# Designs tried in a protein design run: peptides against a protein of PDB entry 4XPM. Part 12

Target 1, 160 residues: chain A of PDB entry 4XPM
Amino acid sequence: VMLHSKNVKGFLENTLKPYDLHSVDFKTSSLQSSMIITATNGGILSYATSNNDVPKNSINEINSVNNLKMMSLLIKDKWSEDENDTEEQHSNSCYPVEIDSFKTKIYTYEMEDLHTCVAQIPNSDLLLLFIAEGSFPYGLLVIKIERAMRELTDLFGYKL
Target 2, 67 residues: chain B of PDB entry 4XPM
Amino acid sequence: DIKGTIAFDTHGNVIESTGVGSQRIEDIGDLSKVTLDAEGFAQVQGDSLLVHLYKRNDITLAVYTSA

## One batch from the design tools (peptide; made by RFdiffusion4, then SolubleMPNN)

Design b1_p9_4_s2 (from b1_p9_4, 5 letters changed)
Fold by OpenDDE base, seed 4:
Structure b1_p9_4_s2 (fold): chain B 160 residues (1-160), chain C 67 residues (1-67), chain A 9 residues (1-9)
Amino acid sequence: as target 1 above (160 residues)
Amino acid sequence: as target 2 above (67 residues)
Amino acid sequence: MFTEPLVEE
């Protein structure tokens, strides 16, 4: 089975969609960004952004990509620190989960006015990262990323 | 007569809020400590509002009503 | 961003 970059990109684009709670009058905004990054150095392997109004090859596009690179690196560093900190793994910002007998952890991080959520793809060198506005509840981000992770089984165990 | 709702996870993070619940996020601290029955339900009285708690699949829904 | 398949099985 081959998981092409195009398929990953399309997958990430789909994760940008708002979370709509049908049972109650609540709907989130779209995610700002969704990324697959390396756990080793925070390098972006694939990404999607809801800001599609930025002209190609514009300075704004470059700035946006640079911002994503910076955020990915910062979050990777924080994640790495937490993975080496037992106390952080037991905080209310860490969510241990099991998907098809594979274990991973979901972390929530506040970055300025943004809400972020990151999880290691089980047994892989990859992280899935969501970035949303501050109005996006952390609880929903966690649910969203867990459900998204379940659709990335082809990446389980992926090593660089 | 529902006045509002709060849904939160086992970590106390908000999932959704409506009505008066949106203004009472601070209640999560106390609501999370309430002992639920075997079916995952409880009722607690707070000031002028009755709070109905429903927990399912690690998500707690608090429904604020009159009485 | 990779242009090649990420996983091959």
Scores: peptide ipSAE 0.011, ipTM 0.750, DockQ to the pose 0.233
Fold by OpenDDE base, seed 5:
Structure b1_p9_4_s2 (fold): chain B 160 residues (1-160), chain C 67 residues (1-67), chain A 9 residues (1-9)
Amino acid sequence: as target 1 above (160 residues)
Amino acid sequence: as target 2 above (67 residues)
Amino acid sequence: MFTEPLVEE
């Protein structure tokens, strides 16, 4: 299934769902936000948020979007630095993964009281970024984003 | 792609097991020795399966996935 | 955080 712009939004909305381990009594909260951003400048191409109670075009929505823009830029900057730092790539916050013979890295970053996780879509100019509450374990975020990335094969190799 | 799980307490007692985990109770001895991160997580490779460990409230959950 | 890299499931 080719991921068109409108389909990407729906995909990101679906990623907001909690990590639910059905075999045992274990379930996380929903993600706060999920977005695809550019690796070049941290621009948001698509996003989804769990807090949809904010009225459209309200000051609160604008502030929320601005906050996402700020976070995406900060994460992109840190990601860019880490991608050029061998030591950071070997830290406990970096997880090399391979999907369909494509290699990428998953990074976890703490942003205030939030837990974030970011990964470059393989061979692309795009990053997938998850933002969750501090109660969401990093390990599960990593698993979640890796699994989500498997559904974005149409974006592998995407260049801006 | 979960193949099984084991939940065990601080004494190594099985609280619950599912799937392949039910046949790998003996892994608890080794899993209990794994160093967990600050979040209580670890990941280890074991016999063609990847084991995801999470400790919360003195209960350790081991999730077996394909390697 | 993880002792082993994530692999494809």
Scores: peptide ipSAE 0.015, ipTM 0.603, DockQ to the pose 0.030
Fold by OpenDDE base, seed 1:
Structure b1_p9_4_s2 (fold): chain B 160 residues (1-160), chain C 67 residues (1-67), chain A 9 residues (1-9)
Amino acid sequence: as target 1 above (160 residues)
Amino acid sequence: as target 2 above (67 residues)
Amino acid sequence: MFTEPLVEE
C-alpha cells in the first residue's frame, strides 16, 4: 500500500481518542497531539491535535505548530541519545517490544507537565509520538502507542 | 481487546469482575504481590493473557488482554 | 514500569 498523507492524518486523528476501559469506570483524556516525525531530523511528516478551536492562519495556530516542532526536536534528540545509551535502554522509561517479528523500543518522557511517549516505527526512519496531559498515565500511553504501532505496518521499513 | 477485568481492594476482596476475570479470581493472590511503578502500574505476562495492573486509591484494577 | 515487555498480540 502506498503511503498516503491523508490516510496517515486520519489515523493520527483517531489516536487522539481517550484510552477507554469501557469494561470499568475509567477513561483518560484525549491526547493533546499525535505525530509522525523523522528519526533523523525530527521533522514533522504528519500530526493531529485535539485543540481544534484555534482559528486557522492565526498567530495562535502558528505558535501551536511551532511548539509541536520544538517538542518533536527535543524528544527526537533525547530519543537519539537514549538509543546510544545502554543504561537508558534498561531504565524504567524504556519498553522493548516486538511486533510481527520486528523489534522496537517505546520511550516515555516528561515534558514539563506533559506526558509523552515515542517509538520508532520498526525498521523505519520514522517515529510515532504521543503527547498527553499529566493526568494520562504513562502505563496507558505505552499500551496505546504499542497498539497504534500495530496498525502502521505499511510504514514498517520506510526509509527517507 | 480486553478479555476481562478484576478490581480488588487491599485485603484481596473482589470489588468487581468481568469477562475472563470472573473465572480467574484466584489470580488476586499473585497479582497483589506484583511491584507497581510510581504511577501504580505494572504489566505481567500470564499463561495466555497479558495482565495490566493499575492501583489507585487502594483499589487495584487488573485488565486481561491478549498477548 | 512493566514487569514484562510488551509482546505481539
Scores: peptide ipSAE 0.014, ipTM 0.587, DockQ to the pose 0.031
Fold by OpenDDE base, seed 3:
Structure b1_p9_4_s2 (fold): chain B 160 residues (1-160), chain C 67 residues (1-67), chain A 9 residues (1-9)
Amino acid sequence: as target 1 above (160 residues)
Amino acid sequence: as target 2 above (67 residues)
Amino acid sequence: MFTEPLVEE
């Protein structure tokens, strides 16, 4: 079954929603962006963003996409380095997880004033990437991305 | 508004801290003793801040807010 | 297993 870009984008748009702790009076902001990128070169396969006030095909939209491309490349590079560094894999910024017997790692990265979280879709050439404001706690980002990853089992083992 | 956060493991080790949380690591001792509900949530009133607790997969997140 | 290619955006 072919996974169409619209279906993936719809999924990513849904991940933008705030984390609402219903048992307490606390709610995060929406994610700034949610992306699926290639682990090989950081290319964007699909993305969603909360800022939809930018006119389509405008120069501002192009600039925003360019920013996403830059961030995705930088995060992919750091992720690649960390995957080849045993010490980084044992830092507090790395969360090993297992989903249905598939192992992966979640990494948190500070990008200027933004909080980011990235994880390799198990056994695939794909990364799931969340970008949030600095007010979004890393702990909740980790939980959020893990839960999101569980909904992407069809992409487990996907190779480019 | 969020004033800070602390994330800690079952041993009380700091996983991360931000804002006022970075200055209140000593609160972990008390926060670790708080009884959480079935979903892993609780609220604790501090000195001037309200602490929202959330625990999942052996990680407890404390979020400090002004109200 | 994903048998068809993922369409890029």
Scores: peptide ipSAE 0.011, ipTM 0.702, DockQ to the pose 0.169

Design b1_p9_4_s3 (from b1_p9_4, 3 letters changed)
Fold by OpenDDE base, seed 3:
Structure b1_p9_4_s3 (fold): chain B 160 residues (1-160), chain C 67 residues (1-67), chain A 9 residues (1-9)
Amino acid sequence: as target 1 above (160 residues)
Amino acid sequence: as target 2 above (67 residues)
Amino acid sequence: MFTKPLVKE
């Protein structure tokens, strides 16, 4: 499977949009970041961020990318630990799900003042990672990432 | 008169909150332990508020009203 | 159904 970088980035940019509940007066903030990373070493394959006010090729942009790299590595490490820990897989931070007969798990992690959510793309070496403000409810993050994962069937089984 | 709401999942994680519910997320710990009737309903009194619980499809909605 | 009061600290 060939990853088309522009298409993937466009997809991730779309996931940044707020969640708006139509039945009640409730709307989330936009996601801070949305990423596809490798499960092996936490390397970023594609990313999108809501903060577009940073000039391109500036030192601030480099710093922001470095922050994403650090966060992705930390989340990957925690995810890897949990995948090898039966107790963590049964915690309230783990959501087993099945998408088109493919099983995966969604994890929620607190990172400083941010809410994060990560899931392995089924049978792949890839993780989908959402980073949001603390005001973004975990329950909605889980729903959001599950729905997003359903749109990434072309990446199911992707191996590095 | 509805003062606020909280919706949460089976893991106790917030799905949405409004009004006074946004300031009472800590109530989920207690609300999640409430035994619901066969229809998935319960009422719990707290402070000067009455909480109406509705559970459907693994989502619990708590509606806060005046007592 | 009416349950026991919520205990909030």
Scores: peptide ipSAE 0.019, ipTM 0.703, DockQ to the pose 0.011
Fold by OpenDDE base, seed 2:
Order: structure tokens, then C-alpha cells, then sequence
Structure b1_p9_4_s3 (fold): chain B 160 residues (1-160), chain C 67 residues (1-67), chain A 9 residues (1-9)
């Protein structure tokens, strides 16, 4: 299976949209960022950001990308550590889930004032990573990323 | 009269909050320990408010009303 | 209907 960058980018852009609860008058902000990164090195394969007002090739864009690189690396490292720590896998920051018989784990991490959520795409070398403002509830992030992963079945088992 | 709400997951993480619920996120610790009836419902008296708990699909909704 | 007191901390 080959990753089509354009299709993946479009998918990630769609995940940026706010979550709207229909049962109550509640709507989140948009995600700050949505990324697919490598589980091995934390390298960004694809990303989307809500801040589209940054001119292309501007210094601000470069800084933004660099920031994403740093965050992705840090989260990958934390994720890797947790994957090798049984206690962390049973904490309130870890959500074991099963999608179409494929098992994976969703982790929530606080990064400065941001709320992040990461999950390995089942049996793959890829991680899906959401970054949101602190006002975005963790429980809702988990729901959002689980639902998103269900749309990435073509990437299940993807190896670099 | 509903004063606010909190929805939280099985890990106690917030899904949403409104009204007075937004100021009472710390209640989740206690609310998560409340035994629900067969219908997934419970009521808890707290201060001047009554909390109605509803659990459905692994999500617990707490509704704060006047006592 | 089940009612319990909320523990105040």
C-alpha cells in the first residue's frame, strides 16, 4: 500500500474541524494540528494545521513546522516509553481500543498548555497525532481520534 | 432547572462541561465512584445542587439541578 | 431511584 500524500493531507485537514455535541450546547475549537508521524523516529509524513493565515514559505511557516517537528518527536519518545511500560499502559492516559479486530492504544498527553492525543495506526509504523488547545477535553479528543482511525484502514499494517 | 452539566469517560476525562459543571470538574472523582442503578441512573445530593447521573455507552453525564 | 450523598472534600 502506497501513501498518497494528497489524500492523506485532505484527511488530516478534515480532522481539524471542531467537534459539535448535539445533545448539549457544546462545540470545541478546531484542532491546532493533525499529523501522521513515524513511530520509529517521530518524523512527520503528513500534517495539517488550523492556522492557514501564515504565508507559504514565510519565516512564520518555517517556525511552525519546526515546532511541529519538535512536538512530534517529544510525543513519539513519550509514546515509545509508555509502550514499554506496563504501568503506563494501565493509566488513565491510555485507552486500549479495537478497530475491526485490530488492537491499538490511544494516549493522551499534556504538552505545556496544549492537549495532545496519539495512537498507533494498527500494526503499522505510523502514529496519528492530534494537538489541540487546553480547552479541548481529553475525553473528546479520544473519541475524535478513534473515529478518525476507523477511516484509515488502508494504512493498517503499513510498514516503512 | 438545569444549572450545568459534565460529561466524562470511563477514565474520568472530561468530554464536555457546561454551566456550573465547568467549575466543578473536580467532582468527577467522586461522581465516578457512585453506584448506578440498573438503568444507569443515580442521584447525588451535593451542597445546594442535586446531581443526576446518566451513563450510556461508557459515557457518564452529570446534570446539576437545584435541590 | 438510587440516591447517595456527595462526599465533600
Amino acid sequence: as target 1 above (160 residues)
Amino acid sequence: as target 2 above (67 residues)
Amino acid sequence: MFTKPLVKE
Scores: peptide ipSAE 0.020, ipTM 0.699, DockQ to the pose 0.011
Fold by OpenDDE base, seed 4:
Order: structure tokens, then C-alpha cells, then sequence
Structure b1_p9_4_s3 (fold): chain B 160 residues (1-160), chain C 67 residues (1-67), chain A 9 residues (1-9)
């Protein structure tokens, strides 16, 4: 059983307690993008992007519609490739999970300087895709997307 | 004195890092192979640092202290 | 709770 992301800090604090020292804190940046895309062609069905108050930065460029489309296609292709590759499914970049008796896999991919995470919504033709900065740990991305997937039960079994 | 920390999952992927741990992500490969006791604890001596390992709920925390 | 270590902090 993995710790919930919200409990990571508490876990660290409890572990460090015997030393009677201040616990260390860690906070990630916000996701740059979150998308629901089709597993068939990488088409974006819905997306969210982080607001950026700083003009002309990488976040704004990445959150452009064109970039999102490109990334969705690339990740869909990589995902599709991995789904047909037994070795990739057993790599450290693949996390088999079960949600409410439905099985799916979470994949982590590095895209340029970004950390991405993608998972098929169980029994569906849809993928959930997270895009984050490189400072966002892959381990936390996996936890985040797994928890998020549990809230998408209405999409389980969705076929195009 | 805690010099840093690394938390990583069963796949060796980082969950969090602080201090010297942020500069020693490569240690995960070795740390992941360390046998832990029944309480999920181990200590590993490495160069000038002592690493305290704690595993709970599939997350391993490495705490770096002075040797 | 994890075992309390008896080493340098």
C-alpha cells in the first residue's frame, strides 16, 4: 500500500522524530497541464493548463494548443508502443495498478525537460495525461495520477 | 545532524529529496537493494555519510547524517 | 513507528 501524497510529509516527520530535529518539507510545483486524450489517435478531449503570470516563458509555450496537441500525440504513440512491449511494461517506468477491480498501467515519460505521466482510464479508449516540470518527482506524479484516476469512474469503460 | 533526505518508491523513482540527498539521487540504485529489518529500518555507511533507511507503505526514506 | 536509531544525528 503506497502512502497518499498528502501523507508524505507526515511520513517524513514521523521518521525524523527520533532525532528531535525539524522535519524537512517538500512541495512540488503545480502541473503544467492535465489532459484527457484518446488512446486511439491522441486527440484531446479535454485539458487544463496552469495559469502563468509571467509572459514569454516555457510554461506559456508548452501550454499552447499546438504544443499540447503535439505532446498528446507523442505520448499516445509511446504509450501504444509500450502497451505492445512486455519489457516496457515491466520497467521502472510502468506502474501496474488496480482501481475498483479494474486494472490499468501508469507510465512515466521524460519529454524534453518535462516530467509526464499517462494512464489509460480503465477499460476505456481514454488516457489521462499529466505534464509537469522536471522538478516534479516521478514518484509523486504516479501517486497523483493514481488518485486522480479513482475520481474518474464515470469514464471507466468509455468507448469512442 | 541531518544533511539531507531522499524518498523513493519501489520503482526507484524519486518522491522527494532535500539537502545532500538532492545531489545523491544516484544512490537509489544501491539503497534499493539494502535489506531492511522487520521494522523497515536499516543503516548504511557510505563515505563520510551514514544513511538511515526507513520503508513504510512502499516508500523508502533515506536520511543522510554525518558518519 | 520506526525503530529509533542510536547513531549520530
Amino acid sequence: as target 1 above (160 residues)
Amino acid sequence: as target 2 above (67 residues)
Amino acid sequence: MFTKPLVKE
Scores: peptide ipSAE 0.023, ipTM 0.663, DockQ to the pose 0.014; fails the geometry check
Fold by OpenDDE base, seed 1:
Structure b1_p9_4_s3 (fold): chain B 160 residues (1-160), chain C 67 residues (1-67), chain A 9 residues (1-9)
Amino acid sequence: as target 1 above (160 residues)
Amino acid sequence: as target 2 above (67 residues)
Amino acid sequence: MFTKPLVKE
């Protein structure tokens, strides 16, 4: 399966949209970032960010990308540790889920004042990573990433 | 009148909160222990507020109202 | 429908 970068980028951009609960008067902010990273090295294969006001090729853009790289590495490392820790897999920060008979886990991590959520794309070497403001509830992040994962079936089983 | 709401998942993590519910996230610990009826409903009295609990699809919604 | 007291820890 070929990874179509443009299609993936567009998908990630769509995941940035706020979550709207119709049953109550509640709507989240947009995600700060949405990324697909490698589970092995934490390398960013694709990303989207809500901060589009940064001029291209500016030092600020470079810094923002570097920040994403740092975050992705940190989260990947934490994820890797948790995948080898039975206790962490039974914590309230871990959500075992099944999508079309494929099993994966969703992890929630606090990074400074940010709320993050990460999940391995089933049977793949890829992780889907959401970064949101602290006002974005973890419960909604989990729902959001699970639903997003269901739309990435083409990446299931993707190996590097 | 609804004074606020809290929605939380089976892990006790917040899905949404409004009004007084935003200041009472700590109630989730107790609310999660409440036995619901066959329809996934319960009412509990807390302080000066009545809490209406609705559980559907593993999501619990707590609605805070006046007694 | 039933009502229970909220017990705070």
Scores: peptide ipSAE 0.017, ipTM 0.683, DockQ to the pose 0.011

Design b1_p9_4_s4 (from b1_p9_4, 5 letters changed)
Fold by OpenDDE base, seed 3:
Structure b1_p9_4_s4 (fold): chain B 160 residues (1-160), chain C 67 residues (1-67), chain A 9 residues (1-9)
Amino acid sequence: as target 1 above (160 residues)
Amino acid sequence: as target 2 above (67 residues)
Amino acid sequence: MFTEPLIEE
């Protein structure tokens, strides 16, 4: 079975949707970007963005993709460092979770004025990465990414 | 009468705040330590306000009302 | 687990 880029992209596009708190009058913005990247080198395997107004093959599109590549690499590097740092794993920016007996950790990172959240897909060489505006609370990002990973069980244990 | 609200996660991160809750973010430290009942509810009285706590899906909502 | 590699975008 092959997971085609188109199918993965469709999934990631759905994760862009805002989070609506039904208990109070609060609704987030959409995610700016949602990506699956490699844990080894931060390469983007698939991505979705909320800004679709950029013409295809334009210089602006190339710049946006390049920006995503840079952010992915930076977050991958930070994630790799934290995975080898016991202190960082016990900080308030690290959330250990268990999905169907598979353990992983969710990290939140501030990237300039953006809020980001990243997690290793359990036992895989893949990371799921969300990028949102600063108005998107980290707590909701964590809940969102955990729920999203539960829909990616077919990727658990995936090795490159 | 609701005077304000605070929503926070299991790490104490502010998710949302309204009304007097926006001025009482420091209460999260104490509110996070309150023992909730089996349904995820509790009530805590402080100063002139009553705080109603509700936890669902790792989000705790604190509703401030008059006592 | 997939037996074939993911298609990189």
Scores: peptide ipSAE 0.019, ipTM 0.706, DockQ to the pose 0.133
Fold by OpenDDE base, seed 1:
Structure b1_p9_4_s4 (fold): chain B 160 residues (1-160), chain C 67 residues (1-67), chain A 9 residues (1-9)
Amino acid sequence: as target 1 above (160 residues)
Amino acid sequence: as target 2 above (67 residues)
Amino acid sequence: MFTEPLIEE
């Protein structure tokens, strides 16, 4: 079964939903953006944004996409550096996880006033990237991205 | 998936509990001693469940999930 | 590991 861009886009759109505890009166804001990018070059393969109020083909849309490209590249670079730094892998901003016997790491990064979280899809050349407002706790971002990644098993081992 | 929750105040008083949390009120003693990060968050591995702690406005929320 | 092709957006 081939993964079509529309299927991935739909998945990313679904990840934008707030983290809802249901059992208690607590719910986060929606994610600003959710992306799948290449680990090698930081190129965006697919993305979703909660701010759909921007008219299509407008200068604001172009700026928004350019901003996502910039953020994805910066985060990819930081991720690449940390993957080659043993000390950073033992920091409080790195969360080693295992999904179905596949090992990966989740990193949290502050991007100005935004909270970001990135993880390599296990054994792949792909990264999953969440961007949220500062009101979204890092701990909940980590939980969210781990659970989301468990739904991307079809991408495990994907090579460019 | 969430298996249960416990919300408690700075005195260890139960504000509310749900699911498996209702059966683990005794955990508050240990949970209150856990060091939280700058975001007021921590994760603690229990017996068969992972506990997610989040503190805001002097209320601590413990969320029990599968490991 | 064999993986299905991903169609880029």
Scores: peptide ipSAE 0.018, ipTM 0.610, DockQ to the pose 0.185
Fold by OpenDDE base, seed 4:
Structure b1_p9_4_s4 (fold): chain B 160 residues (1-160), chain C 67 residues (1-67), chain A 9 residues (1-9)
Amino acid sequence: as target 1 above (160 residues)
Amino acid sequence: as target 2 above (67 residues)
Amino acid sequence: MFTEPLIEE
């Protein structure tokens, strides 16, 4: 399957959907944001947000993008620190996973009142980042991002 | 690695299960007795797995991972 | 396979 940049955007938009439990009326909120960023400098390569009511080219849009840029940079920095900290990699906020023989780690981070999780796309220079409200359980975020990562095999090994 | 999950309600009813969680429904009895922190989280060491507990709106999610 | 640069267009 060929993965184009526009398909990545659509993929990220789909990840915004709530986590819906099957048997009972329990559903999370939508993700606030879903992003692919560079592991090197936290630059945003693609993103999706649930707030689609912001007019294009408005000040609010600019502020929103700037906020995402700041969050991406902060999370990238924290991720980088943790990747160099053996103890953090063995904490309850780090989830080692293996996808088709590729290994990566999922990290969960609190950012003010938000719940975030980030994972390096295996063997790549890319990070997948989810940002959710504080009501979104970390466990569900971890499951969600792992499942999403399994759909990004075309990006495994991607180098800038 | 995530090995499986169990979601259950305040009555211990299974809401959802995946992976090894589907084979460990009997754990709900013990998991329901675990004291959660103020944020609704806890960790429990199992035989060979670590269980992460998350409770929100009377739904508890147990995530089984390797220790 | 990723066939184009991964950038926000």
Scores: peptide ipSAE 0.018, ipTM 0.573, DockQ to the pose 0.126
Fold by OpenDDE base, seed 2:
Structure b1_p9_4_s4 (fold): chain B 160 residues (1-160), chain C 67 residues (1-67), chain A 9 residues (1-9)
Amino acid sequence: as target 1 above (160 residues)
Amino acid sequence: as target 2 above (67 residues)
Amino acid sequence: MFTEPLIEE
């Protein structure tokens, strides 16, 4: 099934849901934000946020988007640096993964009081980015984003 | 309520730890020996915390909860 | 491969 912009948005909205282990009785809070951004410039191609009560085109929405843009850029920059640093790729904040023979890396970054997790969609110019509250354990974010990445095979190899 | 986590690889190396998990790295030795179910899950009662284990893709995640 | 450009709505 080919992904369209609408489908991507819906996908990202779905990723906002709390991490829920089926076999155990606990779950996290919802993600604050979920985004697909460019690996080159950190530009937002699609995003979802848990605060949907903000009226569209409102000042609050604009501020929220601007904040996301800033975070996206910062995370992209950090990611880019780490991708060029062998030591960082072997740190505790980097999780190499392989999905259907496609390799990528998951990075975790602390952004002020927020927990973030980013991964390059394999062989693509795109990054998947999760932003969560500080109470969201990084380990769960990593599992969550890895699972989500498996649903984005249509974007593997996507070039801008 | 989640109190912390530990993620570790097949060699018992810490990949990530949070909360109380950061103070319980020594638990990895015992946790790595726990038999997981077909879905890669298990629960182990600790002294005051319940540990939820989840293994996938050679990474084991231990989640510490109050119940 | 995704052949359509991703456009933010």
Scores: peptide ipSAE 0.019, ipTM 0.673, DockQ to the pose 0.111

